# Ledger of designs, part 2: peptides against a protein of PDB entry 3HUF

Target 1, 320 residues: chain A of PDB entry 3HUF
Amino acid sequence: MWIIEAEGDILKGKSRILFPGTYIVGRNVSDDSSHIQVISKSISKRHARFTILTPSEKDYFTGGPCEFEVKDLDTKFGTKVNEKVVGQNGDSYKEKDLKIQLGKCPFTINAYWRSMCIQFDNPEMLSQWASNLNLLGIPTGLRDSDATTHFVMNRQAGSSITVGTMYAFLKKTVIIDDSYLQYLSTVKESVIEDASLMPDALECFKNIIKNNDQFPSSPEDCINSLEGFSCAMLNTSSESHHLLELLGLRISTFMSLGDIDKELISKTDFVVLNNAVYDSEKISFPEGIFCLTIEQLWKIIIERNSRELISKEIERLKYA

## One batch from the design tools (peptide; aimed at target 1 R27 I43 K76 K104)

Design b1_p8_3_s4 (made by RFdiffusion4, then SolubleMPNN; from b1_p8_3 with P3K E7K)
Fold by OpenDDE base, seed 4:
Structure b1_p8_3_s4 (fold): chain B 320 residues (1-320), chain A 8 residues (1-8)
Amino acid sequence: as target 1 above (320 residues)
Amino acid sequence: EDKYEDKD
């Protein structure tokens, strides 16, 4: 989201979130959803127009800002952004930091992009929330992104967390739920006066982790917890691969259980399968190798004695 | 007139 602050007291010492929309900026406007009052004798009554566009799909993957347009409203001394005079027809900006000078005002408005990109675990929740979040200037998507800052967990009572949720957790993404999104949707008015009134996603995250036994206390409890073990990975997603890497596993990727020969068995501690393969091919599992799903692996790795548990399972099946 | 006053 875009946040504005200013030098001196020209913004009354407050920060403000700017959502997608159009704002008239000037001395003689009243702060609301479409106006930004700036207190200076050096600026016009109506000095500039700020227009913030809704996020693009590209912004979701890059963590780039919503496009910020500035237009001078035919003022005597014009408007500058990053020391450059705004053109007659206005200019658009994709920089994450904007220093906006209104006329000869010695104090600048500083606009900065606070990166917030929300990944959803399922398309249904994305469909439900995307429009509202985009109107907050928050890029949203389903696919993994290096720009992802938050991950929406689908709360299904009694279900195991998804691989996406597991991976998001290990990536140290802030996991949130629909309750946070509901709260976030209500803050538009309050943040006009104080951007600090944004709901704390970390509090939501802490509550999720505390109240769900499927999470360890921290990602650090699981990262590299299986260092030194080797696995074969069959028919898994890219997220699954990355998840296993974060556990510190050496990974060999195969397309079929038939690719697992005696040599591979001798070098592999266990085989990780997706649920479909696990359920369909149980009867065809190679003898003398431990096969499990990612969800089964997760149940082990969240335990304090995960290494001992894995070792016991490996031993049990080697001698069966 | 403040030397820096913009258009009213």
Scores: peptide ipSAE 0.039, ipTM 0.728, DockQ to the pose 0.534
OpenDDE base, seeds 1, 2, 3, 5: peptide ipSAE 0.038, 0.038, 0.038, 0.033; ipTM 0.727, 0.721, 0.728, 0.721

Design b1_p8_4 (made by RFdiffusion4)
Pose (drawn by RFdiffusion4):
Structure b1_p8_4 (pose): chain A 301 residues (1-255, 262-274, 288-320), chain P 8 residues (1-8)
Amino acid sequence: MWIIEAEGDILKGKSRILFPGTYIVGRNVSDDSSHIQVISKSISKRHARFTILTPSEKDYFTGGPCEFEVKDLDTKFGTKVNEKVVGQNGDSYKEKDLKIQLGKCPFTINAYWRSMCIQFDNPEMLSQWASNLNLLGIPTGLRDSDATTHFVMNRQAGSSITVGTMYAFLKKTVIIDDSYLQYLSTVKESVIEDASLMPDALECFKNIIKNNDQFPSSPEDCINSLEGFSCAMLNTSSESHHLLELLGLRISTFMKELISKTDFVVLNGIFCLTIEQLWKIIIERNSRELISKEIERLKYA
Amino acid sequence: SLDEDDVD
């Protein structure tokens, strides 16, 4: 999401999260859901218009920011963005850091993008919540993305967690649920500062894994728990390969050396396992000679 | 109060 703050006291020492939509910025305007007051001699009463476009699907995958546009409102002293004078018809910016000078004000309004892209585990969940989050400037999606910062697991209806959840836990993504989304549905009209929504997501994640037999204590204990082992799978997607890599496994992808060298076959007279079955062992027992002894029992037998 | 004419 987009955030602005400034040096000096021109924003009253406060920062602000800017959502998609339009703002009028000036010396004689009051701070509300659509205006930003910036006090300095050289700043016109109504000085600039900031327009932030809603996110595209591509931004969920690239981590790119919502398009940020600035128009100078025919002012006495002009507007610059990253030292470039804003012409008539305005300019649009896709960079993540913007220094915005209004008039001759010696202090710049500094706009920066904080990464936040939310992956859903369920298409019906994505369809229900996507428009809400997009209006906040938060890209969403279902497929795997390297720009994902948060993952929404389904209601753990007393049942096993999905592979998407296991994968998000291992790559150190913050796992959240419906209750955090309900909190996000509260905030569009609000004027809130930088990092206002992020800590609640971490608290939600820390609470989810507490007293939960689908999770161990941390991603750290899960990572490289199967080192020394090897495995094989059919047309491994790069995500499943990365998931198995994170477990410390050696992997052989196939389309007498696929059988005796390889300890087990991971799926979607050889010995086979699902990732769902592998997760049950990856949690269960204690040590490296115990949590990887149940997997060593399933191989010999 | 602030005015723009105070700026050179």

Design b1_p8_4_s1 (made by RFdiffusion4, then SolubleMPNN; from b1_p8_4, 4 letters changed)
Fold by OpenDDE base, seed 2:
Structure b1_p8_4_s1 (fold): chain B 320 residues (1-320), chain A 8 residues (1-8)
Amino acid sequence: as target 1 above (320 residues)
Amino acid sequence: ELSLEDVD
């Protein structure tokens, strides 16, 4: 989201969130959802127009800001952004920091981008929330992104957390739920005049972790916890592969259970399967190898003695 | 200080 602040109390000492939309900026406008009052004798009654666009798909992957357009409203002394005069037709900016000078005002409006990028675990929730979140200037998507700051957990009461949630946790993404999204949807009007009223997702995250025994205490407890072990997995999910990689596992991939030969078994401590394959093919598992699902592996990983537990399971099946 | 008259 875009936040503006200013020097010299020209914004009355307040920070303001700018959601996607159009704002008239000047000395003789009243603060509302489409106007920004700036108090200076050097600023025109109606000085500039700010237009913030909704986030693009590219912004979701890059963590870039919503496009910020500035137009001077034919003022005597013009408008500058980052010491450059705004062109007659207006200019668009993708920089994360903008210093906006209105006329000869000795104080600048400082606009800065606060990154918030929300990944969803399922398409249904994305479809439900994406439009509202985009109108807040928040990029949204389903696919993994290095720019992701928040991850929406699908609350299914009594179910194990998804692989997506596990991976998001290990990536140190702030996990949020529908309650936080509901809260975000209500604050739009209240935060216009006071950016400090933006809800902190960290509290929501802490509550999720505290109240759900399926999460370890921290991502650091799990990252590289299985360093030195080797696994094989069916090439079905990129998220699953990345999850296993974050555990410090050496990973071999195979296309079918029939590809699990004696050579692969000799180099592999255990095989990771999806639930569908595990349930359907359990009778045909190769002898002498430990097979488990990601969910079963996760239950071991969250334990303090995960390495010992894995070692015991491997040994049990080698001698069985 | 610019007077208010110097600004539109």
Scores: peptide ipSAE 0.066, ipTM 0.766, DockQ to the pose 0.289
OpenDDE base, seeds 1, 3, 4, 5: peptide ipSAE 0.064, 0.059, 0.064, 0.064; ipTM 0.770, 0.767, 0.774, 0.768

Design b1_p8_4_s2 (made by RFdiffusion4, then SolubleMPNN; from b1_p8_4, 4 letters changed)
Fold by OpenDDE base, seed 2:
Structure b1_p8_4_s2 (fold): chain B 320 residues (1-320), chain A 8 residues (1-8)
Amino acid sequence: as target 1 above (320 residues)
Amino acid sequence: SLSLSDVP
């Protein structure tokens, strides 16, 4: 989201969130959803127009800002952005930091981009929330991205957490739920005067982790916790592979259960399968190999003695 | 890496 602040009390000592939309900036306007009052004798009654665009699809993958357009409203002394005079037709900016000088005002408006990118675990929730979040200047998507800051967990009562949720947690993404999204949707009008009224996503995350026994205490407790073990995985999902990599596993991939030969078994401590393959193929598993699902592996990883638990299960099957 | 503390 874009945030503005300024020195010399020209913004009344307040920080303000700018959502996608158009704002008239000047001395003789009242603060509302489309106006920004700036208190200086050096500023015109109506001085500039700010236009913030909705996020692009590219912004979700890059964590880049919503496009910020500045236009001078034919003022005597013009408008500058980053010490450059704004052109007669206006100029557009994709920089994360903008120093906006209105006329001869000795104080600048500082606009800065606070990156917030929300990943969704399922397309239904994305379809429900994307439009509202985009109108807050928050890019949204389904695919994994290094720019993602938040991950929406789907709360199905009594279900295990998804592989996407497990991976988001290990990536140190802030996990949020529908309650946080609902709260975000209500603050739009209240944060016009005070950007500090934005809800704390970290509080929501802490509450999710504390109240759900399916989460480990921290990502750091799980990252590289299985270093030195080797697994084989059916080539089904990139998220599953990346999850196993974050556990510190050496991973071999195979295309079918028929590719699990004696050589692969000799180099592998256990085989990771999806639920469908695990349930259908239980009778055909090679003797002497430990096969488990990602969800079964996760239940071991959340335990403080995960390495000892896995070692005991591997030994049990090698000597049976 | 964004620290969890630095995420809004």
Scores: peptide ipSAE 0.006, ipTM 0.377, DockQ to the pose 0.015
OpenDDE base, seeds 1, 3, 4, 5: peptide ipSAE 0.000, 0.000, 0.000, 0.000; ipTM 0.401, 0.322, 0.379, 0.329

Design b1_p8_4_s3 (made by RFdiffusion4, then SolubleMPNN; from b1_p8_4, 4 letters changed)
Fold by OpenDDE base, seed 3:
Structure b1_p8_4_s3 (fold): chain B 320 residues (1-320), chain A 8 residues (1-8)
Amino acid sequence: as target 1 above (320 residues)
Amino acid sequence: SLSLSDVE
């Protein structure tokens, strides 16, 4: 989200969130959802127009800011952004930091981008929330992104956490739920004049972890916890592969259960399967190898003695 | 100090 602050009390000492939309900036406007009052004798009654675009798909992957357009409203002394005069037709900016000088005002409006990028695990939830979140200047998507700051956990009552949630947790993203999204949607009006009123996602995350026994206390409890073990994985999701890598596993990939030959068995401690393959093929698993789902693996990984548990299970099936 | 008239 874009946040603006200014020196010399020209913004009345307030920090404002600028959501996507258009703002008239000047001395003789009233602060509201479309106007920014700036208190200076050196600023025109109506000095500039700020236009913040909704996030692009690219912004979701890069964590880049919503495009910020500045137009001077034909003022005597113009407008500058980052020491450059704004062109007659306005200019668009994708920099994360903007120093906006209105006329000869000795104090600048400082706009800075605070990254919030929300990944969804469920396409239905994305469809429900994306429009509202985009109107907050928050990029949203389903695919893994290095720019992801937050991850929406799919709450199905009585279900195990998804691979996406597991991976998001290990990546140290802030896991949130629908309750946070609901809360975030309600504060839009209240945070216009005070950016500090933005709800803390970290508190939501702490509560999710605390109230769900499927989470370890920290990602560090799981990262590299299986270092030295090797697995074979059916070529499934990228998230599954990356999850297993974060556990410190050596990973071999295969295309079918028929590819699990003696050579693969000899170098593999266990086989990781998706739920569909596990359920359909459990009667045809190769002898002498431990096959499990990622969800079953996760249940072991969250235990304090995960290495010992895995070792025992490997031994049990090698000698069976 | 710019007068109010200088900042139309």
Scores: peptide ipSAE 0.032, ipTM 0.576, DockQ to the pose 0.256
OpenDDE base, seeds 1, 2, 4, 5: peptide ipSAE 0.029, 0.000, 0.000, 0.000; ipTM 0.555, 0.415, 0.382, 0.297; seed 2 fails the geometry check

Design b1_p8_4_s4 (made by RFdiffusion4, then SolubleMPNN; from b1_p8_4 with D3S E4L)
Fold by OpenDDE base, seed 3:
Structure b1_p8_4_s4 (fold): chain B 320 residues (1-320), chain A 8 residues (1-8)
Amino acid sequence: as target 1 above (320 residues)
Amino acid sequence: SLSLDDVD
């Protein structure tokens, strides 16, 4: 989200969130959802127009800011952004930091981008929330992105957490739920005048982790917890692969259960399968190898004695 | 000091 601040009390000491939309900026406007009052004798009654675009798909992957357009409203002394005069037709900016000078005002409006990028695990939830979140200047998507700051957990009552949720947790993404999204949607009006009123996603995350026994206390409890073990997996998802890597596993990939030969068994401690393959092929599992789902693996790795538990299961099946 | 009218 874009946040604006200014020196010299020209913004009345307030920090404002600028959501996607258009703002008239000047001395003789009243603060509202489309106006920013700036208090200076050196600023025109109506000085500039700020237009913030909704997030692009690219912004979701890069963590880039919503496009910020500045137009001077034909003022005597013009408008500058980052020491450059704004063109007559306006200019668009993708920099994360903008120093906006209105006319000869000795104080600048400082606009800075605070990254919030929300990944969804469920396409239905994305479809439900994306429009509202985009109107807050929050990029949204389904795919993994290095720019993601938050991850929406799919809450199905009594269900195990998804691979996406597991991976989001291990990569230290802030996990949130629908309750946070609901709350976030309600604050849009209240945070216009005070950016500090934004809800704390970290508190929501802490509550989710605390109240769900499917999470360890921290990602650090699981990262590299299985170092020294080797697994084989079906080429199913990138998230599953990355999750297993974060556990410190050596990973071999195979295309079918038929590819699990004696050589693969000899170098592999266990096989990770997706739920569909696990359920359909239970009767056809190779002898002498421990096969489990990633969800079953997760149940082991969240235990304090995960290494001992894995070792015990490996031994049990090698000698069975 | 610029008059308010000189800025518009």
Scores: peptide ipSAE 0.061, ipTM 0.750, DockQ to the pose 0.316
OpenDDE base, seeds 1, 2, 4, 5: peptide ipSAE 0.060, 0.061, 0.055, 0.059; ipTM 0.749, 0.748, 0.753, 0.748

Design b1_p8_5 (made by RFdiffusion4)
Pose (drawn by RFdiffusion4):
Structure b1_p8_5 (pose): chain A 301 residues (1-255, 262-274, 288-320), chain P 8 residues (1-8)
Amino acid sequence: MWIIEAEGDILKGKSRILFPGTYIVGRNVSDDSSHIQVISKSISKRHARFTILTPSEKDYFTGGPCEFEVKDLDTKFGTKVNEKVVGQNGDSYKEKDLKIQLGKCPFTINAYWRSMCIQFDNPEMLSQWASNLNLLGIPTGLRDSDATTHFVMNRQAGSSITVGTMYAFLKKTVIIDDSYLQYLSTVKESVIEDASLMPDALECFKNIIKNNDQFPSSPEDCINSLEGFSCAMLNTSSESHHLLELLGLRISTFMKELISKTDFVVLNGIFCLTIEQLWKIIIERNSRELISKEIERLKYA
Amino acid sequence: EDEVVEED
C-alpha cells in the first residue's frame, strides 16, 4: 500500500495511507477521504492531484506498486517528483519511493510503498474478497508468489490444514483468516496513518496458531527438522521442492539409485508419503531422534 | 491575507 509523510510540520506531523482513487492536495483544503491539506506559503490553495491506480494481477507476483500519478494544477510555483518538474498532462510513477515537492516548499511529501500482497487458499474466497482488497491497493491471488506477505487460510472447520497453509507457515508468511479480512472491509473511507493495518494481521496470526494441533509453536522448529533424510517426487514444482528443502530434505526429481539412496517418495514396491502425511509427523513427537523416529519407523517397516 | 507567496 501507498503511504505519505513529510518533514517539517507540513502534514501536521502525521502520515497517511493512500488508497486507489484521486486526491486533491493543497494549502486550502481539508483532510478527508479525497483531500490532503499541506500548509506552506508557496503551495497553491489547490495545488496537485494524486491519482493512484488499482493494482493489476501482475503486481501480486512482482510486488510492484500501484501506479501513482501526479498532476500540477496550473500552479504559481510548480510541482516536482524526484526532482523532475511535472509537465502538463501529469506524470505516472511505478517506483516505490517518491519525493514530491509542491511549489518552493522546502519540505517534500515523501510517498513510499509498503509491501502487501495477499494469497488466498480458495478460489471462492478470492472471488469474494479480491475487489475489496484491490480497492485498498492490495494485490491478491491464488498461485504461489515470492511477493506474498499474507496468506488467508480457509476456515479451519475442525479439519486438516492445506499444503498452501503449511508452505506459507514455513516460508514465514503471516497467516491470516476471515476475521482480519472483515477488519480490512472497515477502512476505505478512513484517514489512517502508516502501518495501521499490519499489526492486527500479526495478532491474528499469533492467535490462529495458539492451541492449534495443525501448527507447532513456530516456523523455526519446523525448519530443517528432517535434515539427514532424503526423498524423491514426480515433476516437483519449485514450490514443493522449496517446501521440502525447508524441511531439510535432500530431493531427487524424476520424470537402483532412485530406490536405495532415497528414503521415501513424496507424492503430489517403494515407500510413499503425501506432504499432508509428512506434516503430521513433522509436528507430532519431540526431539530429532523422536519426531524423525516415527518417520524412521515408517521406512524400515 | 490569504495569498500564495515566495518562501523566506

Design b1_p8_5_s1 (made by RFdiffusion4, then SolubleMPNN; from b1_p8_5 with E1S)
Fold by OpenDDE base, seed 4:
Structure b1_p8_5_s1 (fold): chain B 320 residues (1-320), chain A 8 residues (1-8)
Amino acid sequence: as target 1 above (320 residues)
Amino acid sequence: SDEVVEED
């Protein structure tokens, strides 16, 4: 989201979130959803127009800002952004930090991008929330992104945590639920006067972790917890691979269960399978190797003695 | 710096 602040009390000492939309900026406007009052004699009554665009798909993957358009409203001394005069037809900016000078005002409006990118675990929830979140200047998507700051967990009570949720947790993404999204939707008007009123997702996250026994106390409890072990996995998902890497596993990939030969077995402590392959092929598993799903592995990993539990299970199957 | 009044 875009946040503006200013020196010299020209914004009355307040910070403001700029959601996607159009704002008239000037000395003789009243603060509302479409106007930003700036207090200086050096600023025109109606000085500039700010237009914040909705996030693009690219912004979701890069964590880049919503496009920021600035137009001067035919003022005597014009408008500058980052020391450059705004062109007569207006200019567009994708920089994360903008110093906006209105006329000869000695104080600048400082606009900065606070990255918030929300990943969804399922397409149904994305479809429900994407429009509202985009209107807050929040990029949304389904796929993993290095720019992802928040992850929406599905509230289906009694379901196992998905691989996406597990990976989001391990990569230290803030896990949120639909209650937080509802709360975000209500703050749009309240943050006009004070951007500090933006709700913190950390409280929501803490409550989710506390109330769900499928989470360890911290990501650090699981990261590299299986260092020194080796696994083989079917080349099915990038998220599964990245999750196993974060556990500290040495990973071999195979294309079919038929590729699991004696050589692979000799180098591998266990095989990780997806649920579909595990359920369909369990009768044909190679002898002398421990096969499990990611969900079964996760249930072991969240235990404090995960290494001992894995070792015991590997030993049981070597002698079976 | 002296505050310059900008006229509309």
Scores: peptide ipSAE 0.104, ipTM 0.779, DockQ to the pose 0.234
OpenDDE base, seeds 1, 2, 3, 5: peptide ipSAE 0.094, 0.097, 0.094, 0.095; ipTM 0.780, 0.774, 0.777, 0.776

Design b1_p8_5_s2 (made by RFdiffusion4, then SolubleMPNN; from b1_p8_5, 3 letters changed)
Fold by OpenDDE base, seed 1:
Structure b1_p8_5_s2 (fold): chain B 320 residues (1-320), chain A 8 residues (1-8)
Amino acid sequence: as target 1 above (320 residues)
Amino acid sequence: SDVVEEED
């Protein structure tokens, strides 16, 4: 989201979130959803128009800002952004930091991009929330992104957390739920005057971890916890591969169970399968190798003695 | 003073 602050108390010492939309900026406007009051005699009554666009699909992957358009409203001394005069038709900016000078005012409005990108694990939840979140200037998507700051877990009653949720957790992404999204949807009006009223997602995350026994206490408890072990993985998901990498595993990939030969078995401590393959092919598993699902692996990883548990299970099958 | 030059 865009946040504005200003020097010299010209914004009354307040930080403000700018959501996608159009704002008239000037001395003789009242702060509301479409106006930004700036207190200086060196600023015109109606000085500039700010227009913030909704997030693009590209912004979800890059963590780039919503496009920020500035237009001068035919003022005597014009408007500058980053020391450059705004053109007659207005200019658009994609920089994360904007110093906006209104006329000859010695104090600038400082706009900065606070990155918030929300990944969804469930397409139905994305469909439900994407429009509202985009109207907050929050890019949303389903795919993994290095720009992702928040991850919405799918709540299915009585089910294990998904691989996406596991991976998001290990990546130290802030996991959130529908309750946080509901809260975000309500704060839009309250944050106009005070950007600090934006809800802290870390509190939601802490509550999720505390109340769900499927999470370890921290990602650090799991990261590299299986260093020195080797696995073979069915090439089903990039997230699954990245998850296993974060566990410190050496990973070999295969396309079918038939590719699991004696050579692969000799170099592999265990095989990781998806649920569908595990359930359908359980009778056809190669002898002398430990096969498990990602969910079964996760249940071991969240235990304090994960290395010992894995070692015992590997040994059990070597001597069976 | 924040006043450098007055605008309309």
Scores: peptide ipSAE 0.124, ipTM 0.798, DockQ to the pose 0.271
OpenDDE base, seeds 2, 3, 4, 5: peptide ipSAE 0.112, 0.061, 0.065, 0.078; ipTM 0.788, 0.720, 0.762, 0.760

Design b1_p8_5_s3 (made by RFdiffusion4, then SolubleMPNN; from b1_p8_5 with E1S V5T)
Fold by OpenDDE base, seed 1:
Structure b1_p8_5_s3 (fold): chain B 320 residues (1-320), chain A 8 residues (1-8)
Amino acid sequence: as target 1 above (320 residues)
Amino acid sequence: SDEVTEED
């Protein structure tokens, strides 16, 4: 989201979130959803128009800002952004930091991009929330992104957390739920005057971890916890591969169970399968190798003695 | 304060 602050108390010492939309900026406007009052004698009554666009798909992957358009409203001394005079038709900016000078005001409005990108684990939840979140200037998507700051877990009653949720957790992404999204949807009006009223997602995250026994206490408890072990993985998802990498595993990939030969078995401590393959092919598992699902692996990883548990299970099958 | 007033 865009946040504006200003020097010299010209914004009354307040930080403000700018959501996608159009704002008239000037001395003689009242702060609301479409106006930004700036207190200086050097600023025109109606000085500039700010227009913030909704997030693009590219912004979800890059963590780039919503496009920020500035237009001068035919003022005597014009408007500058980053020391450059705004053109007659207005200019658009994709920089994360904007210094906006209104006329000859000695104090600048500082606009900065606070990155928030929300990944969804469930397409139905994305469909439900994407429009509202985009109207907050929050890019949303389903795919893994290095720009992702928040991850919405799919709540299915009585089910294990998904691989996406596991991976998001290990990546130290802030996991959130529908309750946080509901809260975000309500704060839009309250944050106009005070950007600090934006809900802290870390509180939601802490509550999720505390109330769900499927999470370890921290990602650090799991990261590299299986260093020195080797696994073979059915090539099913990139997230699964990245998850296993974060566990410190050496990973070999295969396309079918038939590719698991004696050579692969000799170099592999265990095989990781998806649920569908595990359930369908359980009778056809190669002898002398420990096969498990990602969910079964996760249940071991969240235990304090994960290395011992894995070692015992590997040994059990070597001597069976 | 050398604030130049923009005369609207």
Scores: peptide ipSAE 0.086, ipTM 0.807, DockQ to the pose 0.246
OpenDDE base, seeds 2, 3, 4, 5: peptide ipSAE 0.062, 0.066, 0.071, 0.085; ipTM 0.788, 0.800, 0.806, 0.811

